# Peptides against a protein of PDB entry 3H8D: the designs that were tried, part 4

Target 1, 122 residues: chain A of PDB entry 3H8D
Amino acid sequence: DMKRQQRFFRIPFIRPADQYKDPQNKKKGWWYAHFDGPWIARQMELHPDKPPILLVAGKDDMEMCELNLEETGLTRKRGAEILPRQFEEIWERCGGIQYLQSAIESRQARPTYATAMLQNLL

## One batch from the design tools (peptide; aimed at target 1 W31 C65 G79)

Design b1_p9_1_s2 (made by RFdiffusion4, then SolubleMPNN; from b1_p9_1, 5 letters changed)
Fold by OpenDDE base, seed 5:
Structure b1_p9_1_s2 (fold): chain B 122 residues (1-122), chain C 122 residues (1-122), chain A 9 residues (1-9)
Amino acid sequence: as target 1 above (122 residues)
Amino acid sequence: as target 1 above (122 residues)
Amino acid sequence: MLPSTPVPA
């Protein structure tokens, strides 16, 4: 099949500064990723104490996962993979549509499944 | 590196009908491919006796190479890889810009490096 | 700009 599979993942994380603190003092965040085939298209980080971080391919490559999907091991991590809507719901709530749109308009976004879907939505 | 490598290839072909004819009766065509990372973005076929065939990802997937770049063996075939301009020159001459533009406008084209470049050109 | 570096729990 020529069509690239869209896959979504979510994993919890602890901030580096909290790594060695007592469990009760470790504030948990959530890391989200959208892979368009082997390559990441969108990344999102929910933090307990600061605004969400939204990242899109092309614009934010330096801040996004640099591994291809297979290299991440996410496909082999139980409970990591989520449904598309589980990603999109959070993406929308966090202003992801507007963020991606701006990245397209500024010519910073790399073409992905995400950019195509946005074009169809607007 | 997060950026996908753009690679271009050209190989000669003989029509199936001519495969077993005398060498002098084998009309040679040329097969061109543009790979955006592992996946094909554009394909082109020059024939000695009919109009060129232009193909773009998304619209023409069924008629394009279904193998990823590594699977094709093109990277290991001496003389197959060509410079970007060697592809683009022929693409332009054959009306590829207009073809891809129409595929974008009709929402048939999958986002690729090629679609992005066209948007920058127009 | 520094990348975010989440550490898995």
Scores: peptide ipSAE 0.022, ipTM 0.270, DockQ to the pose 0.226
OpenDDE base, seeds 1, 2, 3, 4: peptide ipSAE 0.019, 0.020, 0.019, 0.021; ipTM 0.574, 0.574, 0.587, 0.581; seed 3 fails the geometry check

Design b1_p9_2 (made by RFdiffusion4)
Pose (drawn by RFdiffusion4):
Parts: C-alpha cells; structure tokens; sequence
Structure b1_p9_2 (pose): chain A 119 residues (1-119), chain B 122 residues (1-122), chain P 9 residues (1-9)
C-alpha cells in the first residue's frame, strides 16, 4: 500500500568535532519509512547500547518529522537498500524487539509488523 | 507497486589487460541494469576506453543481456544492487533521457516502467 | 532523532 524507504546517517559525537580523525568514534543512524511515516528507527553508538525504536511504543523517542519534512530524499548518500537496514536491525536483536512490542500491544501496525507477523 | 518490481544493478569491471596492474592503473568501467520485473528494461555501460553504451528494451534486444532477473543471480550477488537514483544519475549524464525519448518517438522502445516514467515526466 | 553531527558526503 505504501513505498518503503530506508535511510542511514553516519555520525560522530558532538564532543569529537575537533579531535584528530583517528580519535573520532563513528556511529550510524537509520530510519525505515513506511510511506510518509517512520516505522523503525535504529542507532548504533560507539559508547552505549544500540537504540532500537518502533512506531507506537517509541513515538516520543523517534524522529517526529515525516519523510518530506526531513529532506532525506534530497541528501546524497543517505538512502540505503532494504537489506542494508534489515541486516543491522537483525544483528541488534531488532526482530525480538519488534515481536516483544507486538505481543504487549505496544506496536503500531506498519509494513514492518506485517512482515514479522506473516513469517 | 509497479515501483516494487523495479530493480537496479551495477557491476564494476576492468579489462583483462589491467588484471594484474597496480590498483592505480586499473582503469575501471561500470555495467548497469534496470529490471522491470523479470526483464531488463535498460542496460548501460561506462567504459574506460570507448563511448558509453546505452540500451533500451525493444530497440536494443539483440545487444542486451538475454537472461531474466532470476537467471542472472544478481539479487544474490553482494553489493551489486543499487538504488534507482544511482542508475538514473549515470543514465542522465550519458544522454539516456534523449536516447529513451528518441526510441519512444520512433516507437522502437517497448513499453516498460522506464518509458512510463519518462512520459509522466513530459 | 537525527544526529546533530552527521558524516554525509
């Protein structure tokens, strides 16, 4: 019913902007948009646990801007293929995280919940 | 979900003559494919030593890869699949819009998602 | 939320 679009933004800690390149520890931010709305958000950090977020349970913590208001479709190198998102998501325990939110009635139905519930 | 049937692939390549040269002397080219479901709709090649090759379904059937998407194994090749814009950026810089527009005008281009997209643009 | 210090091209 809706187009699935995935984005990735590599980042460094604000405290690392003026250190030498070898001292800049990298992370990655990810987003899965189910149409204009974000279904899953993922953050890999070099200094803390991975942050996994799903629509519904984590609305407060997730990016609140829809796809057009982010400008992500306009940033070069930001969009990624579905597998590039899914591989990282699975390695972070994302399947169990989304499943747990589904069973406890904390998950908003999206293309992502439909995929886990089907298989 | 016509858009979901669209799949794009890129294979970087070098000539055999450059196989064992230093990495800086390996003149790379790129082969591209746009699949509209099981069939190639557009094929594109950037070469280090000759003009770019642009091919469209219908007009260029003899010159294009004859295999369908599953027969190629491209969906199983690591790093081969690219986003639509990665294909479109190169296609545009090669004169692909003019090439596809002409094939449409000469009625040689077989109707595909690519011809449908160019027509919605015009 | 999106990162404040991105490393994009």
Amino acid sequence: KRQQRFFRIPFIRPADQYKDPQNKKKGWWYAHFDGPWIARQMELHPDKPPILLVAGKDDMEMCELNLEETGLTRKRGAEILPRQFEEIWERCGGIQYLQSAIESRQARPTYATAMLQNL
Amino acid sequence: as target 1 above (122 residues)
Amino acid sequence: HMPSVPLLP

Design b1_p9_2_s1 (made by RFdiffusion4, then SolubleMPNN; from b1_p9_2, 4 letters changed)
Fold by OpenDDE base, seed 5:
Structure b1_p9_2_s1 (fold): chain B 122 residues (1-122), chain C 122 residues (1-122), chain A 9 residues (1-9)
Amino acid sequence: as target 1 above (122 residues)
Amino acid sequence: as target 1 above (122 residues)
Amino acid sequence: MLPENPLLP
């Protein structure tokens, strides 16, 4: 709802193994985050050489961004903030709906905007 | 909810009276739109020399964009799509919450994502 | 965690 602002972010990353390679040899990944107010609700990582990683609050807290939104500095990082669909399209293609649904059914998911919207969809 | 995609747009405009003036004498306004799925839910116009115009579906249909989202071409216009907060911040500053609330209370507002979110907030 | 080697867009 409008009580908590939903904000989405994307930043590129280089794998540690590619850190010192020539630019043409540095394969870029993409890190995505959905913040429901100050706290992360979903995280996603696209990698050039391994399967995408999907993470949802409650289930995957230890693998997700531990900082609140303000602490991340993402709101001050030019070009980091993205449109909801820019997140959701990738989320859907990576099986995020099924992943979050399974987390809800197993009672591992923390209630968030994402869980509420999924319940509205299904 | 996720059933209908919420999309926000902003485009500049020049007043008809300023159309043929030198660039330095052309005062820009801003046109904003919130689409709830294919149909407009809210519209807003910022003008350099008159009060902002706020419009909500149901109440102001005759003054709002009559095209569905696809017909507008806004999704294909580079730089037109904006983040939800880029719309909402201006909406709030222009008294949009009060305006929509009054439209709901008078039974003039058509139910949209905007009306639902307002009900979640208040 | 944030990416170990983030790039600026």
Scores: peptide ipSAE 0.044, ipTM 0.586, DockQ to the pose 0.751
OpenDDE base, seeds 1, 2, 3, 4: peptide ipSAE 0.041, 0.042, 0.044, 0.027; ipTM 0.268, 0.532, 0.547, 0.588

Design b1_p9_2_s2 (made by RFdiffusion4, then SolubleMPNN; from b1_p9_2, 4 letters changed)
Fold by OpenDDE base, seed 5:
Formats: structure tokens, C-alpha cells, sequence
Structure b1_p9_2_s2 (fold): chain B 122 residues (1-122), chain C 122 residues (1-122), chain A 9 residues (1-9)
């Protein structure tokens, strides 16, 4: 149902190779998630040293967060929740519109709020 | 239409009497607004020295922001936009549910996203 | 899955 709450989150991550380095040498990436109700719809990963990773439900389930929103604890993590535009701005810059569109066209995408909104935009 | 974008804002204000006082003597209040598309649906004012003020569209139009969202410049003000829960948490604490419910029951409320959601909750 | 080393709660 499109009346499900859409919630967006961002958390930093560090590379395992930098895990034990001094803070100044830890290059941080950013992990983004869009939850359509309890279930993830989109995931995005900004890495400091490789191309951004875009993931959409149905197509990329094996690489995406497999936890229900409540299980992630993200709703209880201070500063994790972000505004929709803070997600969408990065999603657009990374080519997320084209990525999701291609997943819909190839019948790889699971129907979500994101797929519905994109179809309404075209 | 319930497909209108719901956007929430918070900005600090100081009392006119404190305008020219040293910063440590300026007691700040907080102004909150909920826009249902271009039009305001709810407004809330947390004062440092008097009870919070709750305002709902239709009932309190004369005391509420009379500018269209684009006219306010709030969308261009860094840090002004807040998450829905950041608004709702304060709204609930201030008795906003009961205030809006009473405005609906008395036929003073203009139909908005807020009135619809409350009616769905009851 | 989550990032290799996320700063999760």
C-alpha cells in the first residue's frame, strides 16, 4: 500500500582495511536506505575509492539489507534518519533514476513506492 | 489531494524585548510549521516564558503564516526543514491531537492532511 | 547485506 510510511536513513561506514587505522586515515563511505514500510525499497553506497553502488528491491535482494526496519535499529539511532530529498539528491546524482527504470523495464524490480513514483514521473 | 508533499519546518525566534540584549539573555522560542503542499496546515510556537501556542488551518488563519510555502523562503533556509516526527513529537506533547480533534468536532478546521490523518487514527 | 563495517547502533 502506498500509504506505508516512507523512511530514509544514512549511516557512515569504514573499510575493513581502515578499521584499525588512525581516524584521519579512515576514509568514510556512506550507506543509504529507503524503507517502504517495514521493507527496504532502495539502497545506495557511496564509497571513498570506488564507484557508487545502487541497489533496488527485487533485483539486488542478495546485496541489500535483509533486516526488517525494526530489526535494523536505525529508527533508534540518533542522526540516522534523513529527509527524502537528502536521499533523492544523491540517488539522482548517482544515476538511480536510470538504474531503477532499467530494473523495471527488465522485470527485475519488485513493486515498491519507488517504482510507482518513477512510473508516475515518466 | 493527499498526494501533496508534506513538509515540516522549525526556526528559532527571540522576543522583541530581548532583541537588543546580550545573546546569553535572549531566550529563544521555536516556531514550527506543517505545510500540506503550498498551504500551511498546522503551526506551533514554543515560547520560553508562556504556554505553547497551537494553530490549525481554518480555525486560526489570522494568527498563522499567511505566505505560500515558496514565499516563506523556508525551503531555501539551511536547517529549517525537519522530519515529520520532529514536529509530531512536540505537537503531541503540547496537546495538538486534542486541539485538532476539537477543531474538527466544532467544524472550525479546514480539511488538510492533518485532519484526514487524525480521522484515520480515531 | 549492510556495508562491511557500518557504524550502526
Amino acid sequence: as target 1 above (122 residues)
Amino acid sequence: as target 1 above (122 residues)
Amino acid sequence: MLPETPLLP
Scores: peptide ipSAE 0.028, ipTM 0.458, DockQ to the pose 0.662
OpenDDE base, seeds 1, 2, 3, 4: peptide ipSAE 0.027, 0.027, 0.026, 0.026; ipTM 0.266, 0.611, 0.478, 0.608

Design b1_p9_3 (made by RFdiffusion4)
Pose (drawn by RFdiffusion4):
Structure b1_p9_3 (pose): chain A 119 residues (1-119), chain B 122 residues (1-122), chain P 9 residues (1-9)
Amino acid sequence: KRQQRFFRIPFIRPADQYKDPQNKKKGWWYAHFDGPWIARQMELHPDKPPILLVAGKDDMEMCELNLEETGLTRKRGAEILPRQFEEIWERCGGIQYLQSAIESRQARPTYATAMLQNL
Amino acid sequence: as target 1 above (122 residues)
Amino acid sequence: SEIGTPPSS
């Protein structure tokens, strides 16, 4: 029913902007958009646990801008294939995280919940 | 979901003559494919030593890869799949819009998602 | 891809 689009933004800590390149610890931010709305958000950090977020339970913590108002489709190198998102998501325990939110009635139905519930 | 049937692939390549040269002397080219479901709709090749090759379904059937998407194994090759923009950027810089527009005007281009997309643009 | 600031609200 809707187009699935995935984005990735590598980032460094704000405290690392003026250190030498070898001292800049990298992280990665990810987003899965189910149409205009974000279904899953993922953050890999070099200094704390991975942040996994799903539509519904984590609306407050997730990016609140829809796809058009992010400008992500305009940024070069930002969009990624579905597998590039799914591989990282699975290695973070994302399948169990989304399943747990589904069973406890905390998950808003999206293309992502439909995929886990099907298989 | 016509858009979901669209799949794009890129294979970097070198000539055999450059196989054992230093990495800086390996003149790379790129082969590209746009699959409209099981069949290749557009094929594109950037070469280090000759003009770019642009091919469209219908007009260029003899010159294009004859295998369908499953027969190629491209969906199973690591790093081969690219986003539509990665194909379109190169296709445009090669004159691919003019090449596809001409094939449509000469009615040689077989209707595909690519011809449908160019027509919605015009 | 390049180092950038992720979008926020």

Design b1_p9_3_s1 (made by RFdiffusion4, then SolubleMPNN; from b1_p9_3, 5 letters changed)
Fold by OpenDDE base, seed 1:
Structure b1_p9_3_s1 (fold): chain B 122 residues (1-122), chain C 122 residues (1-122), chain A 9 residues (1-9)
Amino acid sequence: as target 1 above (122 residues)
Amino acid sequence: as target 1 above (122 residues)
Amino acid sequence: MEVDEPPRS
C-alpha cells in the first residue's frame, strides 16, 4: 500500500553470550528493521562473528519482531530511525535481494512494500 | 500477539452483476473480516448463488482487503462491527476450520491470531 | 549509542 509509511530502524545489540562480560569484551551487533506501516517487512542482523541474518515477512515470522511499530518504542528511541538507503545498502550487501526474491518465488513471502519494490526492479 | 485487539466486521454487498438492477432484483451478499490488530487475518464472503469464499492471510493476500483497519473506515461505520461469535459461527459452517488448517499445513498461512487459536484447538 | 536488544515481547 502506497499510503503506508515506510520506516527504517537500527539499534545495536549485545549477544547473549557477551551480556555479562566486561564492556571491552562485548562484541556489538546491529539489528535492522524495515516497517511497512505498523508491521515489520524485513529484518536483518549484523553479527561480529557469523554471517548476517536476513529475514522477510511471511517466511520468517517466527524469528522476526512480533510487535507492531508502536509497541516497539523504536519511534521514540533517539537515533534508532535511519534513512531508507542506510537500510538498503546493507540489505543489498548481505544478499537481501536474492533472499527476498527466493522467498517470493517459493511463495513464502508475504506481500509487502519490499516485495513490490523488488518486483518493480526485476 | 495477545496484545492486539481482535475485531470483526460484516457489511452487505451487491454483486457487480446486480448493481444496476432494480432493488428487488439485487441479491445481497455478506462480506466478513477478522482483523488482528491493524491487519486482516481472515475474510469470507457469503454469496446468494455460489459457495462461500474463504480467505486467510498469507495465502490469499491478493484477494483480501489490502487496507489497514483504520483505512477501511469500518470502525466508524455504524452496524459494521460484530461479535467474535457472529464471525466464527459462519466461519465454522463454511468449513473455515479445515480451510485454515490446510493453509497452515501447506505453509501458506501467515501466522495470525487465527492460526494460533486453531492450533490451540487441535 | 546505548546498547539495546531487539524488540520483542
Scores: peptide ipSAE 0.060, ipTM 0.285, DockQ to the pose 0.364
OpenDDE base, seeds 2, 3, 4, 5: peptide ipSAE 0.033, 0.054, 0.039, 0.048; ipTM 0.600, 0.516, 0.244, 0.531; seed 2 fails the geometry check

Design b1_p9_3_s2 (made by RFdiffusion4, then SolubleMPNN; from b1_p9_3, 4 letters changed)
Fold by OpenDDE base, seed 3:
Structure b1_p9_3_s2 (fold): chain B 122 residues (1-122), chain C 122 residues (1-122), chain A 9 residues (1-9)
Amino acid sequence: as target 1 above (122 residues)
Amino acid sequence: as target 1 above (122 residues)
Amino acid sequence: MEIDEPPRS
C-alpha cells in the first residue's frame, strides 16, 4: 500500500560474547531494519566475523523485532534513520533479494512493501 | 505505482540578485525536490526573505526542473539526498498539502506518487 | 550510538 511510509534504520551493536571485553576487543556489528508503516518488513545484521543475518516478515518473525516502530524509539534516536538505498545496497550485497524471493516462493513471507517491490521486479 | 522509487533532495542556492555579493551579503535559499521514479513530482524553494515557492507536476511544469533524475546529477552529489520526512516536514509547514489538493481539484496536477498519497489521506 | 544488542521483543 502506497499509504504506508517506508522507513529504514541502522544501529551498531556489540555481540553478547564481547559485551564485557575492553573496547579494543569489542567487535562492532550493525543492525538494520526496514519498517513498512509501523510494522517491520525486513531485518538484517552485519557481523565482522560471520555471514550477514537476513530476516523477512512472516518467515523469521521469531528472530525479528516484534515492536511497532513507535515502540522501538528508533525515530527518536539520533543518527538511527538511514536512506532507503543505504539499506537496499547492503541488502542486495547480502543476497537479500534471493532470500526474500525464496521466502515468497515457499509461501513463508508475509505480504509487505518489500514483497510487492520484489514481485514487480521479477 | 509502488515500483517507482521516491527520492528527495535538497541543495542550497544563492539568489540571482546576490550572486556577486560578498559571502556575508549572499542570502542562502534552499531548493527541494521530490522525484517519483525518474520524474519530478514536487519542487519547493525556501527563501530567507519571501514566502516559500511550492510547485507540483502538471500545474507548474514551466517552473520546475525538466531534467530526469539521472540528468540532474543529484544522486551523485554528496549531501544532496535527504530522507522523505525531511522533505515532507518542510512541505507540510509550507502549506504543500493544501497546494497539492487545490491542484488536484482544479484538474491541474499530473498523477504522481504525491497525488496518490494525498488522495489516500483525504 | 552504540548499544549492547539491537532492539528485540
Scores: peptide ipSAE 0.044, ipTM 0.520, DockQ to the pose 0.590
OpenDDE base, seeds 1, 2, 4, 5: peptide ipSAE 0.041, 0.028, 0.024, 0.027; ipTM 0.259, 0.538, 0.612, 0.605; seeds 2, 5 fail the geometry check

Design b1_p9_3_s3 (made by RFdiffusion4, then SolubleMPNN; from b1_p9_3, 3 letters changed)
Fold by OpenDDE base, seed 1:
Structure b1_p9_3_s3 (fold): chain B 122 residues (1-122), chain C 122 residues (1-122), chain A 9 residues (1-9)
Amino acid sequence: as target 1 above (122 residues)
Amino acid sequence: as target 1 above (122 residues)
Amino acid sequence: MEIDTPPRS
């Protein structure tokens, strides 16, 4: 349903190994998510010391958020919600377009707003 | 005008250096074009022995076809017209999305169907 | 805002 609201979120995370270090020694990563209505369509993780992790629904469900949007509490967390462009800017820079395209071509991707928009372009 | 017809074409070309070689020694390249209504929006060239050439209107006008669609005769040339996906598949593989994005960000790209579609996605 | 892990069940 292309009428579903597209919502995007970003939250910082701390690596388990850094959880108890001094604040100045805790290197933050960033967790990003795109929700197509209640369900996650894309997830992305920026790390300080390893490659970005890109995830798309259907292909990567086991590595993605299994909670629906309301369950996550992200809508209630101050500063968590971001603008679409704020997500897409990072997604593009990380090769997310090609990643999603490959998932579509391999028939691994579950149809989402994201797959539809990409398929409208290409 | 997003109501304009989007049309795509591909034609083989022979390098000037190969023009008079035996047929078996003529290495063909491929010339691709996207027309947004009467005017070219994107041009692409696949070569057997050098990197693809990507071109976008506004940025690369001097290297692109200066003829309008009717002037080219492409609409009358058998086998010249291709499906949108046949163009976009090559465009994507050649990094055309990033190329066009950079032209948009640098404010070099003339607005076209191509820029609009990319801006709808990102 | 700081978390150790992304939302999961």
Scores: peptide ipSAE 0.044, ipTM 0.363, DockQ to the pose 0.301
OpenDDE base, seeds 2, 3, 4, 5: peptide ipSAE 0.025, 0.044, 0.025, 0.025; ipTM 0.623, 0.367, 0.631, 0.630

Design b1_p9_3_s4 (made by RFdiffusion4, then SolubleMPNN; from b1_p9_3, 4 letters changed)
Fold by OpenDDE base, seed 3:
Structure b1_p9_3_s4 (fold): chain B 122 residues (1-122), chain C 122 residues (1-122), chain A 9 residues (1-9)
Amino acid sequence: as target 1 above (122 residues)
Amino acid sequence: as target 1 above (122 residues)
Amino acid sequence: AEIDEPPRS
């Protein structure tokens, strides 16, 4: 359903291993989410010392947020919501297009706004 | 085409009559735009001392931006792009839903993402 | 605000 509201979020996180270190020793990551209506379609995690984690609905449900958008409270968190392009720029740089395409071709991706957009581009 | 990118912009403006006044005498307005792909679908203008101006494609073309999105340079203007909800919140408060609905009913509105969303809601 | 871990169930 291409009429659903597409919303994007970003929040910083500290890895569990660094949680109790001094601030200078806490390596900050960034968590990104794309919600297709109430449902998560894409998730991405940037880390300072390992490859980015890219996740797509259907393929990676067990590793992704299981909460619907309202349950997350992200819409009520100051500074959490970002522009669509702020997500897409990072997604593209991390190889997200190829990652999603491979998930579609392997029939692992759940149909979402993101899969529909990619299939319109290809 | 519900697959087009929906982008929203806001920029401040000074009324022509106030252009050469001292800063304290320049009444600032706000110009808002909704682009459905490259084409403007909605335009809105907030004024400090008059009713908001609401414009929709098809009905108000002569009063709206005639430039496509790329021609405007809005995508390259720092701070111009806003979240979809930042537009919609103002649009709703200004009576934009009723304005667009009336344009659809009178067959003055050009079909856009905005008309399709409204028709899905009603 | 920073969080301990990314949001998960």
Scores: peptide ipSAE 0.043, ipTM 0.533, DockQ to the pose 0.521
OpenDDE base, seeds 1, 2, 4, 5: peptide ipSAE 0.039, 0.039, 0.031, 0.028; ipTM 0.258, 0.566, 0.564, 0.626; seeds 2, 4, 5 fail the geometry check

Design b1_p9_4 (made by RFdiffusion4)
Pose (drawn by RFdiffusion4):
Structure b1_p9_4 (pose): chain A 119 residues (1-119), chain B 122 residues (1-122), chain P 9 residues (1-9)
Amino acid sequence: KRQQRFFRIPFIRPADQYKDPQNKKKGWWYAHFDGPWIARQMELHPDKPPILLVAGKDDMEMCELNLEETGLTRKRGAEILPRQFEEIWERCGGIQYLQSAIESRQARPTYATAMLQNL
Amino acid sequence: as target 1 above (122 residues)
Amino acid sequence: MPPGIPIPY
């Protein structure tokens, strides 16, 4: 029913902007948009646990801008293939995280919940 | 979901003559494919030593890869799949819009998602 | 959006 689009933004800690390149510890931010709305958000950090977020339970913590208001489709190198998102998501325990939110009635139905519920 | 049937692939390549040269002397080219479902709709090649090759379905059937998407194994090759814009950016810089527009005007281009997209643009 | 400073492409 809707187009699935995935984005990735590598980032460094604000405290690392003016250190030498070898001292800049990298992280990655990810987003899965189910149409205009974000279904999953993922953050890999060099200094704390991975942040996994799903639509519904985590609306308050997730990016609140829809796809057009982010400008992500306009940024070069930001969009990624579905597998590049799914591989990282699975290695973070994302399947169990989304499943747990589904069973406890905390998950908003999206293309992502439909995929886990099907298989 | 016509858009979901669209798949794009890129294979970097070098000539055999450059196989054992230093990495800086390996003149790379790129082969590209746009699959509209099981069939290749557009094929594109950037070469280090000759003009770019642009091919469209219908007009260029003899020159294009004859295998369908599953027969190629491209969906199983690591790093081969690219986003639509990664194909389109190169296709445009090669004159691919003019090449596809002409094939449509000469009616040689078989209707595909690519011809449908160019027509919605015009 | 990312919490950190985005790394340029």

Design b1_p9_4_s1 (made by RFdiffusion4, then SolubleMPNN; from b1_p9_4, 4 letters changed)
Fold by OpenDDE base, seed 3:
Structure b1_p9_4_s1 (fold): chain B 122 residues (1-122), chain C 122 residues (1-122), chain A 9 residues (1-9)
Amino acid sequence: as target 1 above (122 residues)
Amino acid sequence: as target 1 above (122 residues)
Amino acid sequence: MPSGVPVPA
């Protein structure tokens, strides 16, 4: 009954429109992922010019990472892994708690570490 | 008085959200560019789930490629260069003629090969 | 403006 490892990742993305600009003019977004064991539990995208995108397993499967953690290569990508709080701070700021809560209440969320923690908090 | 070379390019882009999906589930967009000599004259972005983005020099400089053609490396990227008609067909279909015309009429468009050709056509 | 990563050639 060992608990699944919770691992968090962040990688930048650049809009195609910014691809061929000077670095100072490239507006980076950020792609975040929370993996509960081998599978993604939450995904989040920060954009420079539009609201963040929040995604939770079960509800948003079609729009989320479908590779298992090892398949992504993220664990081997230098600088990609982040601390739990680095994910959670942004998640909270973006309204992730309410988003996940609503997904749970609507019975759309797949049970994950994230759903369990939220239920423990509330 | 040699005429500037008109060169056209297209490269695909994938949304960050699709980065870690199976290839069949990645929704590709397309980034198009028309270079009038060394500088971009028109840029266009086709998206899988939203209207195309049209950009013309002078009006949309802040959002367009700011590297000269050689700096982009596009001329050396296999498969990136396309025929003029491959650009123009999409441009027309996306309402590019009207977009550029309006930019000319509002005095926002920088004179380019594209503006000249449009003025010759109308 | 689009969000995405350019695909390598």
Scores: peptide ipSAE 0.023, ipTM 0.605, DockQ to the pose 0.428
OpenDDE base, seeds 1, 2, 4, 5: peptide ipSAE 0.022, 0.022, 0.022, 0.022; ipTM 0.603, 0.604, 0.600, 0.613; seed 5 fails the geometry check

Design b1_p9_4_s2 (made by RFdiffusion4, then SolubleMPNN; from b1_p9_4, 4 letters changed)
Fold by OpenDDE base, seed 1:
Structure b1_p9_4_s2 (fold): chain B 122 residues (1-122), chain C 122 residues (1-122), chain A 9 residues (1-9)
Amino acid sequence: as target 1 above (122 residues)
Amino acid sequence: as target 1 above (122 residues)
Amino acid sequence: MPSGVEIPA
């Protein structure tokens, strides 16, 4: 439902290979999530050494967060929550529009706020 | 020097994509390290979704732990330390002998306990 | 936050 609260989060991660390097040599990745109400709608991962990962509900459920928002604790992590545009800007640059569009067209995408917004955009 | 203490460690890691899955769906990787005295000689990573990573001192310094053993805190992590054979068995199965041999032959390997032992083996 | 490494104990 479009009345559900849309919330966005971003947290860094360090890859295992960099765990025991000096801080300056730890190449940070970034994990992004879009929650449409209690459940994730989109997930995105920026990596230092490989292409970005884009994931959408329905299509990529097995690769995505399976906890509801409250269970993740993200709402209690200082600095984790971001503005919608902070997510969308990166999503767009990574080809997220085309990725989600393809998921809709192939009937893989679960209906979410994200699918609804894309259908309005096109 | 062969008089240096040889110590081996293993710790699990969870990949970023599995961070917010149920415990049963978190595919664990394994990080292995061989320390020849205070410095790492070999590193190995078992991953759930890609080939194992093998690394040897000299050749792969930029990808390996750059902290000395004391700095890692591994000696203080309960259950992290393993027996030599627990490392070597996996190393051998992953082709570590051939990997280290190639590093020696190409003059990329820094002399370590590992290089010395291999030279005795061959 | 995911660090990428889990440490026993």
Scores: peptide ipSAE 0.022, ipTM 0.646, DockQ to the pose 0.297
OpenDDE base, seeds 2, 3, 4, 5: peptide ipSAE 0.020, 0.019, 0.022, 0.020; ipTM 0.650, 0.499, 0.658, 0.654; seeds 3, 5 fail the geometry check

Design b1_p9_4_s3 (made by RFdiffusion4, then SolubleMPNN; from b1_p9_4, 4 letters changed)
Fold by OpenDDE base, seed 3:
Structure b1_p9_4_s3 (fold): chain B 122 residues (1-122), chain C 122 residues (1-122), chain A 9 residues (1-9)
Amino acid sequence: as target 1 above (122 residues)
Amino acid sequence: as target 1 above (122 residues)
Amino acid sequence: MPSGVPVPP
């Protein structure tokens, strides 16, 4: 449903392995989220020392944010919300189009704004 | 076509009537734009001392930005690009939904992402 | 897949 508000967020994270190291040794990653209405449609993690992680609703639910958008507090966190293009540019560079397409073709992806947008593109 | 990138911008402006006044007497308004791909779909102007101006493609072309998005330089202007919600919230408060709907019903609006989104909503 | 620890605001 094209009516739902599409919102995008980015926050830094520290890897579990670095959790208790000195601050200078804590390597920060970046956590990205796309919410289609109240529920997450896509998630992405950038790491300094390994490939990005791409996640899509339906396929990767157990590894994605399980909270609705309001429950995350992201909408109230200063500096967390980003422009759609700030998400999509990273998503594209990380192979997100192919990842989502494969999830659709394997019938693993849940229908979202993201799946609809990809289907309109192809 | 849902494939086109939707981008939103806001910049301050000074009214023509205040153009040559002292800086403290120059009342600033706000110019808002929605681009559906390279071309503007909606424009809006907030004024400190009069009602907002709403403009939609097809109906108000002669009063809207005539340049394509790249020609405006808006994408390169720091602080000019805004979130979709920052546009839509003002658009809604100013009666933009009704204005666009009326333009569609009178067959004055050009089809855009905005007209399609409104039609999906109703 | 382990989730990262959020950086405090």
Scores: peptide ipSAE 0.020, ipTM 0.490, DockQ to the pose 0.480
OpenDDE base, seeds 1, 2, 4, 5: peptide ipSAE 0.020, 0.019, 0.019, 0.020; ipTM 0.621, 0.628, 0.635, 0.629; seed 2 fails the geometry check

